# Ledger of designs, part 47: peptides against a protein of PDB entry 2FGR

Target 1, 331 residues: chain A of PDB entry 2FGR
Amino acid sequence: SSVTLFGIVDTNVAYVNKDAAGDSRYGLGTSGASTSRLGLRGTEDLGGGLKAGFWLEGEIFGDDGNASGFNFKRRSTVSLSGNFGEVRLGRDLVPTSQKLTSYDLFSATGIGPFMGFRNWAAGQGADDNGIRANNLISYYTPNFGGFNAGFGYAFDEKQTIGTADSVGRYIGGYVAYDNGPLSASLGLAQQKTAVGGLATDRDEITLGASYNFGVAKLSGLLQQTKFKRDIGGDIKTNSYMLGASAPVGGVGEVKLQYALYDQKAIDSKAHQITLGYVHNLSKRTALYGNLAFLKNKDASTLGLQAKGVYAGGVQAGESQTGVQVGIRHAF

## One batch from the design tools (peptide; made by RFdiffusion4, then SolubleMPNN)

Design b1_p11_6_s4 (from b1_p11_6, 4 letters changed)
Fold by OpenDDE base, seed 1:
Structure b1_p11_6_s4 (fold): chain B 331 residues (1-331), chain A 11 residues (1-11)
Amino acid sequence: as target 1 above (331 residues)
Amino acid sequence: TEFILGDPNPP
């Protein structure tokens, strides 16, 4: 059996030129290239090809030393794995986000990531971004000639918000083909939540694909989120992403990613363009820089996620520029 | 139980 202590400390100097008041924000931020984390994980061989596993992981905030505390909300699972795949019990990435965020060239963090996995409707559930769930059971298949899948169910445990029952129930999964340079996936999910104290279903469909040409990688996402409300109609967002990455000089990686967020309920679009560079000083330590432009149109108020500095919205129709320059260390 | 310090496969 083994237990691994692991983590990432990623801290940056960050700037955004606009907040909700139209003012600039700057300071020390976190998680610009990878989410800062501390974890414990382990495995036990049970014989016959069966293994037990555990994983406990929490977020680290290097700017304030976790002044608001530490928890294992990133992942807290026990698992069994073998030739049948892996079953996990506990809070984790839901299967859809675990697979479909893998196409995000910015690792679902900092000012550059695909922001489609979002609470688009002021949902009152804690995980209405569709990323993680409490009370989750998940199953992941092995890879069979490229084909793989994952499925998950999260219990609501009769959680209520207002008149909404079943809050936090998740059902979802993906099918994928991962072979050599090609990856492609389809994900479907539904979460039960509340909006304005009323029952709401968060439906999600996501397509992802990537191809590694050796000299460059292309990656893309197509997503629709729909918050189905009994009163006030559906809140629908169509999100699109296209990204490219390339190795630079054997020690660096350059990334360029575009995303479009078509927010149907407010008939408003946002455009995100991010240029990123990672410079590996070692296997464990990197310098990085991100430059992001977010253009809101009409009633759109999206903001770049400069964690630790400013992650709020901007004024309707305003554009935001963000910069992060930082150090990532993995241990 | 073997205790391993550090991720063998950092990002």
Scores: peptide ipSAE 0.361, ipTM 0.910, DockQ to the pose 0.936
Fold by OpenDDE base, seed 5:
Structure b1_p11_6_s4 (fold): chain B 331 residues (1-331), chain A 11 residues (1-11)
Amino acid sequence: as target 1 above (331 residues)
Amino acid sequence: TEFILGDPNPP
């Protein structure tokens, strides 16, 4: 049996030129290139090709030393794995987010990521961004000639909000093809939540693909999220992403990513473009810089996620520019 | 139980 202690500390200097008041924000931020984390994981060989596993992982906030506390909300699983694949019990990434966020060249963190995995509707559930779930059972297949899949179900445990009685129930999964330079996936999910104290279904469909040409990688996402409400109609967002990355001089990586968020309920679009650079000082330590521009149109109020500095919205129709320069260390 | 300090395969 083994137990591994691991983590990442990623801290940056961040700037955004506009907050909700139109003022600039700057300071130390967290998780600009990778989400800062502390974890323990382990495995036990049970014989016959069966293994037990555990994984406990929490987020680290290097700017404040975890002033709001530490928890294992990133992952807290026990698992069995073997030739049949892997079954996990406990809070984790839901299968759809685990697979489909892998196409985000900004690793679902900092000011550059694909922001489609979001609570678009003021959903009152704890995980209405569709990223993680409590009370999750998940199953992942082996890879069969490139083909793989993952499925998950999260129990609501009769959690109520207002008149909604199934809050936090998740059902979802993906199918994928991962072979050499090619990856492609389709994900489907439904989560039960509440909006304004009324039962609401968060439906999600996501397509992702990437191809590594060696000299560059291309990646793309297509997503539709719908919060289906009994009153006031559906809150629908169509999100699109296209990105490219390339190695630079054997020690660096440049990334460029564009995203479009078509927010149908407010007939408003937001455009995000991000340029990123990572410079590897070692296998474990990197310097990085991100430059992002977010253009809101009409009633759109989206803000860049400069975590630890400013992650709120802006005024309707306002544009925001963000910068992060930081250090990532993995241990 | 073997205790391993650090991820052998950091990102």
Scores: peptide ipSAE 0.357, ipTM 0.910, DockQ to the pose 0.904
Fold by OpenDDE base, seed 3:
Structure b1_p11_6_s4 (fold): chain B 331 residues (1-331), chain A 11 residues (1-11)
Amino acid sequence: as target 1 above (331 residues)
Amino acid sequence: TEFILGDPNPP
């Protein structure tokens, strides 16, 4: 059996030119290239091709030393794996987010990521962004000639909010083809939540694809998120992403990503464009810089996620520019 | 139990 202690410390200087009052924010932020974390994981060979596993992982906030505390809310799983694939029990990424965020060239982190995996409707559930779930059982297949899949179910445990029951129930999965330079996936999920104390279904469909040309990688996402409310009509967002990355001089990577968020309930669009660079000083240590521009139109109030500095919205129709420059160290 | 310090495959 083995136990691995691992982590990432990623800390940056960040700036955004507008907050909700129209003022600039700047300071020391976290998780600009990779989410800072501390984890323990291990495996035990049970014989016959069967293995037990565990994984405990929490977020680190290097700017304040985890002043709000530490927990294993990133992942807290026990698993069995073998020729049949892997079964996991416990809080984790839901299968849909685990697979479909892999097409985001900014790794769902910092000011540059695809922001489609979001709570678009002021949902009152703890995980209404569709990223993780409590009380999760998940199954991942092996790769069969490129074809693979993942499925998940999370128990609601009769959690209630207002008049809504079954809050936190998740059902979802993906099918994928991963072969050499090509990856393509379809994900479907439904999560039960509440909006304004009323039962709401968060429906999600996501298509992702990428191709690695060796000299560059192209990646894309198409997503629809729909909060189906019993009263007040549906809150629908169509999100689109296209990104490219390329290696630079054998020690760096440049990334460019565009996203469009078409927020149908407010008839308003937001456009995000991000330029990123990572410079590897070693296998474990990198310098990075991100430059992001977010243009809100009409009633859109989206803000860039400069974690540790400012992650709130802006005034309706306002544009926001963000910068992060930092160090990532992995151990 | 073997104790391993550090991820051999950091992101």
Scores: peptide ipSAE 0.354, ipTM 0.904, DockQ to the pose 0.872
Fold by OpenDDE base, seed 2:
Structure b1_p11_6_s4 (fold): chain B 331 residues (1-331), chain A 11 residues (1-11)
Amino acid sequence: as target 1 above (331 residues)
Amino acid sequence: TEFILGDPNPP
């Protein structure tokens, strides 16, 4: 049996030129290249190809030393694995987010990531961004000649908000092909939530693909989210992403990513473009810089996610520029 | 039980 202590400390200096008042924000931020974390994981060989596992992981905030506390909300699972794949019990990434965020060249963190996995509708559930779930059972297949899949179900445990009595129930999964330079995946999910105290379904469909040409990698996402409300009509967002990355001088990586968020309920679009660079000082330590531009149109109020500095919205139709420069250390 | 300090394959 083994137990591994692991983590990442990622801290940056960040700037955004506009907040909700139109003022600039700057300071020390967290998680600009990778989410800062502390974790424990382990395995036990049970014989016959069967293994037990556990994983406990929480977020670290290096700017304030976790002033709001520490928890294992990133992952808290026990598992069995073998030739049949892996079964997990406990809070984790839902299968759809676990697979489909892998196509984001900015690792679903900092000011550059694809922001499609979001609460688009002021949903009142704790995980209405479609990223994680409590009370989750997940199953992941082995890879068979490139083909793989994952499925999950989260119990609502009769959580009630207003007249909604099934809040936090999740069902979802993906199918994928991962072989050599090619990856492609289709994900489907439904989560039960509430909006304005009324039962609402968060439906999600996501298509992702990437190809590694050796000299460069291309990656793309197509997503639709719908918050289906009995009163007031559906809140629908179509999100698109295209990105490229390339190695630089054997020690660096450059990234360029574009995203479009077509927010149908407000007839408004937002455009995001991000340039990133990572410089590896070692296998474990990197310097990085991100430059992001977000253009809101019409009633759109989206903001860049400069965690620890400013992650709120901007005024309707305003543009925001963000910068992060930081250190990532993995142990 | 073996105790391992650090991820051998950091992201």
Scores: peptide ipSAE 0.352, ipTM 0.907, DockQ to the pose 0.876

Design b1_p11_7_s1 (from b1_p11_7, 6 letters changed)
Fold by OpenDDE base, seed 5:
Structure b1_p11_7_s1 (fold): chain B 331 residues (1-331), chain A 11 residues (1-11)
Amino acid sequence: as target 1 above (331 residues)
Amino acid sequence: LSLEELLKLLS
């Protein structure tokens, strides 16, 4: 049996030139390169190729010392694994997000990440961004010559919001091919939620792929999210991402990523472009900088996610520029 | 920090 304590403390100085009032915001933010975290994990060999595992992980906010508290909402699982793969019980990344966010070159954090995994419809569920779920059972296959898959189901436990029942129910999964420099995945998910107190299905389809050329890596995502409402029509967003990364001088990495969010319900697009650089001071410590530009068209009000400084929207049709410079330390 | 010490901090 083993128990490992692990974590990341990632803190930055961040700036955005516009908030909802058109004013600039700046200060100390968190999780610019990687999400800050504290976790415990371990395994027990049960014999016969069977292992038990646990994983407890919570987010750390270095700027305020977790003033709002600490929890294990990132992951709180017990698992069995073996030749059959892995079964997990507990709150975790849903299989679709676990796999498909891996194609985001900005690690689904900071001001540069793909923002497609989002609550696009003012959903009232706790996890309507499609990233994690409570009461989750997940199964992950082994890798069979590159082919692998993951499936998940989350119990709603008869949670209700307004007239909506089954809130929090998740069903989804992915199929993937991971072999050497190539990764490709298709994910499908449905989550039950509520919008305006009315039952709503959040349907998601995501295609991701990446290829590592050695000198550079290319990555892409195609996603459609639909909040299916009985009244008012569907809230549909098509999100696209294309990114490239390359090692620099053996100790650095440069990243460039573009994303387009076509928000069909408001017939409005947003364009995001981010340039990032990571400089490794050691295996565990890095300096980083991100520069992001978000252009909203028409009724779009998206904002860059400078966590700890400003993560709200902007005025309709306004553009936002963001900067993060920080330190990431892993232990 | 030992696990026990950490648990005390988190409690």
Scores: peptide ipSAE 0.000, ipTM 0.383, DockQ to the pose 0.208
Fold by OpenDDE base, seed 4:
Structure b1_p11_7_s1 (fold): chain B 331 residues (1-331), chain A 11 residues (1-11)
Amino acid sequence: as target 1 above (331 residues)
Amino acid sequence: LSLEELLKLLS
């Protein structure tokens, strides 16, 4: 068997010009280019093409040294893999997010990522952003000439919130084609949660695609999220993303990404545009900078996610500018 | 096609 210790420490200086009170926030933040993490993983060859695996991964907060503690909430899985693919047991990215967030050029972290995977409805479940799940069983197929798929089910274990009795149940999956420069995927998911103490279904459909032209990469996402409530009507958000990245000078990468969040329940849109640059000092160490603009219209109150500094909302209809400059080190 | 129309086609 093998055991590998791995991780990323990503810490930045971050600034946002507006918080919920209209005041600026600045300080030391984390996970601007990649989520900071510490993990253990390993595999055991069981013979006959069968392997056992484990993966334990938790988030690192370099700004305060994990003052609130450390856990393995990013991933805590045991797995079997072989010619049939891979079965995982334990908390992990749900299959839909695992695949569809891969089209986010900002690695689903910092102030620039696609924010469609979100709790749009004040859902009371722990994972109402649709990213991870507890009590998850997942299955991933091999890649068959480009075609691949993933499926997952998370047990609710009779978790209740208010009158909702199936909170945390997840069912979802994706189908994909990954071949050479092309990637395309369709994901569907439903999660049981509660809003205002009432049973609510979080339904999600996401289409993603990317193409690597060598000199540049294009990536896109189309997503609809619906929180289906028995009372009060559905909370629906249509999210769009288009991004491009290109290598610069052999040691750098520039990224530009635009996202639109059409929040139907409040008839309000938010526009996000982010410019990012990563400068590789080595294979393991990089400097980076992100500049993001978020324009809220009407009743929209979205805020950029400057983790460790400010990740809250802004006043309705206000725009927010964010900056992150940091160091990422992988080990 | 609107996103909704596209989604309906894909769903």
Scores: peptide ipSAE 0.008, ipTM 0.445, DockQ to the pose 0.011
Fold by OpenDDE base, seed 3:
Structure b1_p11_7_s1 (fold): chain B 331 residues (1-331), chain A 11 residues (1-11)
Amino acid sequence: as target 1 above (331 residues)
Amino acid sequence: LSLEELLKLLS
């Protein structure tokens, strides 16, 4: 058996030129290149190809020293693995987000990531962004000649909000083909939640693909998220992403990513473009910079996620520019 | 909710 302590401390100076009042925000932020974290993990060989595992991981906020506390809400799982794959019990990334966020060249972190995995409808559930779930059972297959899959189910445990009585239930999964430079996946998920105290289904379909040409990598996402309200119309968003990355000088990486968010319920679009650079000082330490531009049209009020500085929206139809410069250290 | 039901809802 083994136990490993691990983590990342990622802290940056961040700036956005516009908040909800039209004013600039700046300061010390967190998690610009990777989410800062502290974790424990380990495995035990049970013989016959069977292994037990555990994983406990929480987010670190370097700017304030975790003033709001520390928990293991990133992951808290026990698992069995072997030739059959892996079964996990506990809070974790849901299978759909675990797989489909892998096509985001900004790793779902900072001001540059694909923002499709979002609570688009003021859902009242804790995880209405479709990223993680409580009370989760997950299964991941081995890779069979490139083909692989993951499935998950989360119990609602009769959680209620307003008149909704199954809040937090998740069912979803993905199928994928991963072979050498090629990756492609399809994910489907439904989560039970509430909007305005009324039962709502968050339905999600996501297609992802990437190809590594060696000198550069291309990646793309297509997603539809639909909040199907018991009373009222559906809140539907179609999200699109295309990105490219390339190594620079053997120790650097440049990234460029574009995303479009077509918010059907308000008939409004938002465009996001991000340029990022990572400079590796070592295998564990890097400097990075991100430059992001978000253009909202019509009634759209999306904001860049400069965690620790400003992650709120802007006025309808306004554009926002964001910058992050920081240090990432892994241990 | 079964996987089959999910597929029907998302179709």
Scores: peptide ipSAE 0.006, ipTM 0.455, DockQ to the pose 0.013
Fold by OpenDDE base, seed 1:
Structure b1_p11_7_s1 (fold): chain B 331 residues (1-331), chain A 11 residues (1-11)
Amino acid sequence: as target 1 above (331 residues)
Amino acid sequence: LSLEELLKLLS
């Protein structure tokens, strides 16, 4: 058997020009290029092509030294794998987010990522952003000539909020084609949650695709998230993303990504555009910079996610500019 | 198929 200690420490200086009061915020933030993490993982060969595995991973907050504590909420799985694929038991990325966030050129962190995986409706469930789930069983197929899939189910364990009695239940999966420079995926998921103490279904459909041209990579996402409420109507958001990345001089990468969030319930759009650069000092250490612009229209109040500095909203119809400059170190 | 119909296949 093997056990590996691994992690990333990513810390930055961040600035946003507007908070909810219209004032600037700045300071030391975390996870601008990659989510800071500490983890343990290992595998055991059981013979006959069967392997056991474990994975324990928690987020690191370098700005305050994890003053609020440390946990393994990023991933806490035990698994069996073999020719049949992999079965995982435990808290993890749900299959839909695991696959479909891979098309995000900003690695689902910092001020530049696709923000479609979000709690759009003040859902009261802990994971109403559709990213992870407790009590999760997941299965991932092998790759068969490019075709692959993942499925997951999370038990609600009769968790209740208000009159909702199945909070935390997840069912979802994806099908994908990954072959050479091409990747394409379709994901579907439903989570049971509560809004205002009333049972609500969070339905999600996501399409993703990317193509690596060698000199550049293009990536795109199309997503619909719908919080289906018994009272008050559905809260629907259509999110779109298009991004491009290119290697620079063999030591760097430049990224440009645009996203549109069409928030139907408030008939308002938000536009996000981010320019990023990563400069590799080594295989494990990089400098990076992100510049993001978020333009809210009408009643939209979205804010950039400068973790550790400011991740709240802005005034309706206001624009926000964000900057992150930081160091990422992997071990 | 609507999203709802697709989700019913998963449920």
Scores: peptide ipSAE 0.006, ipTM 0.465, DockQ to the pose 0.012

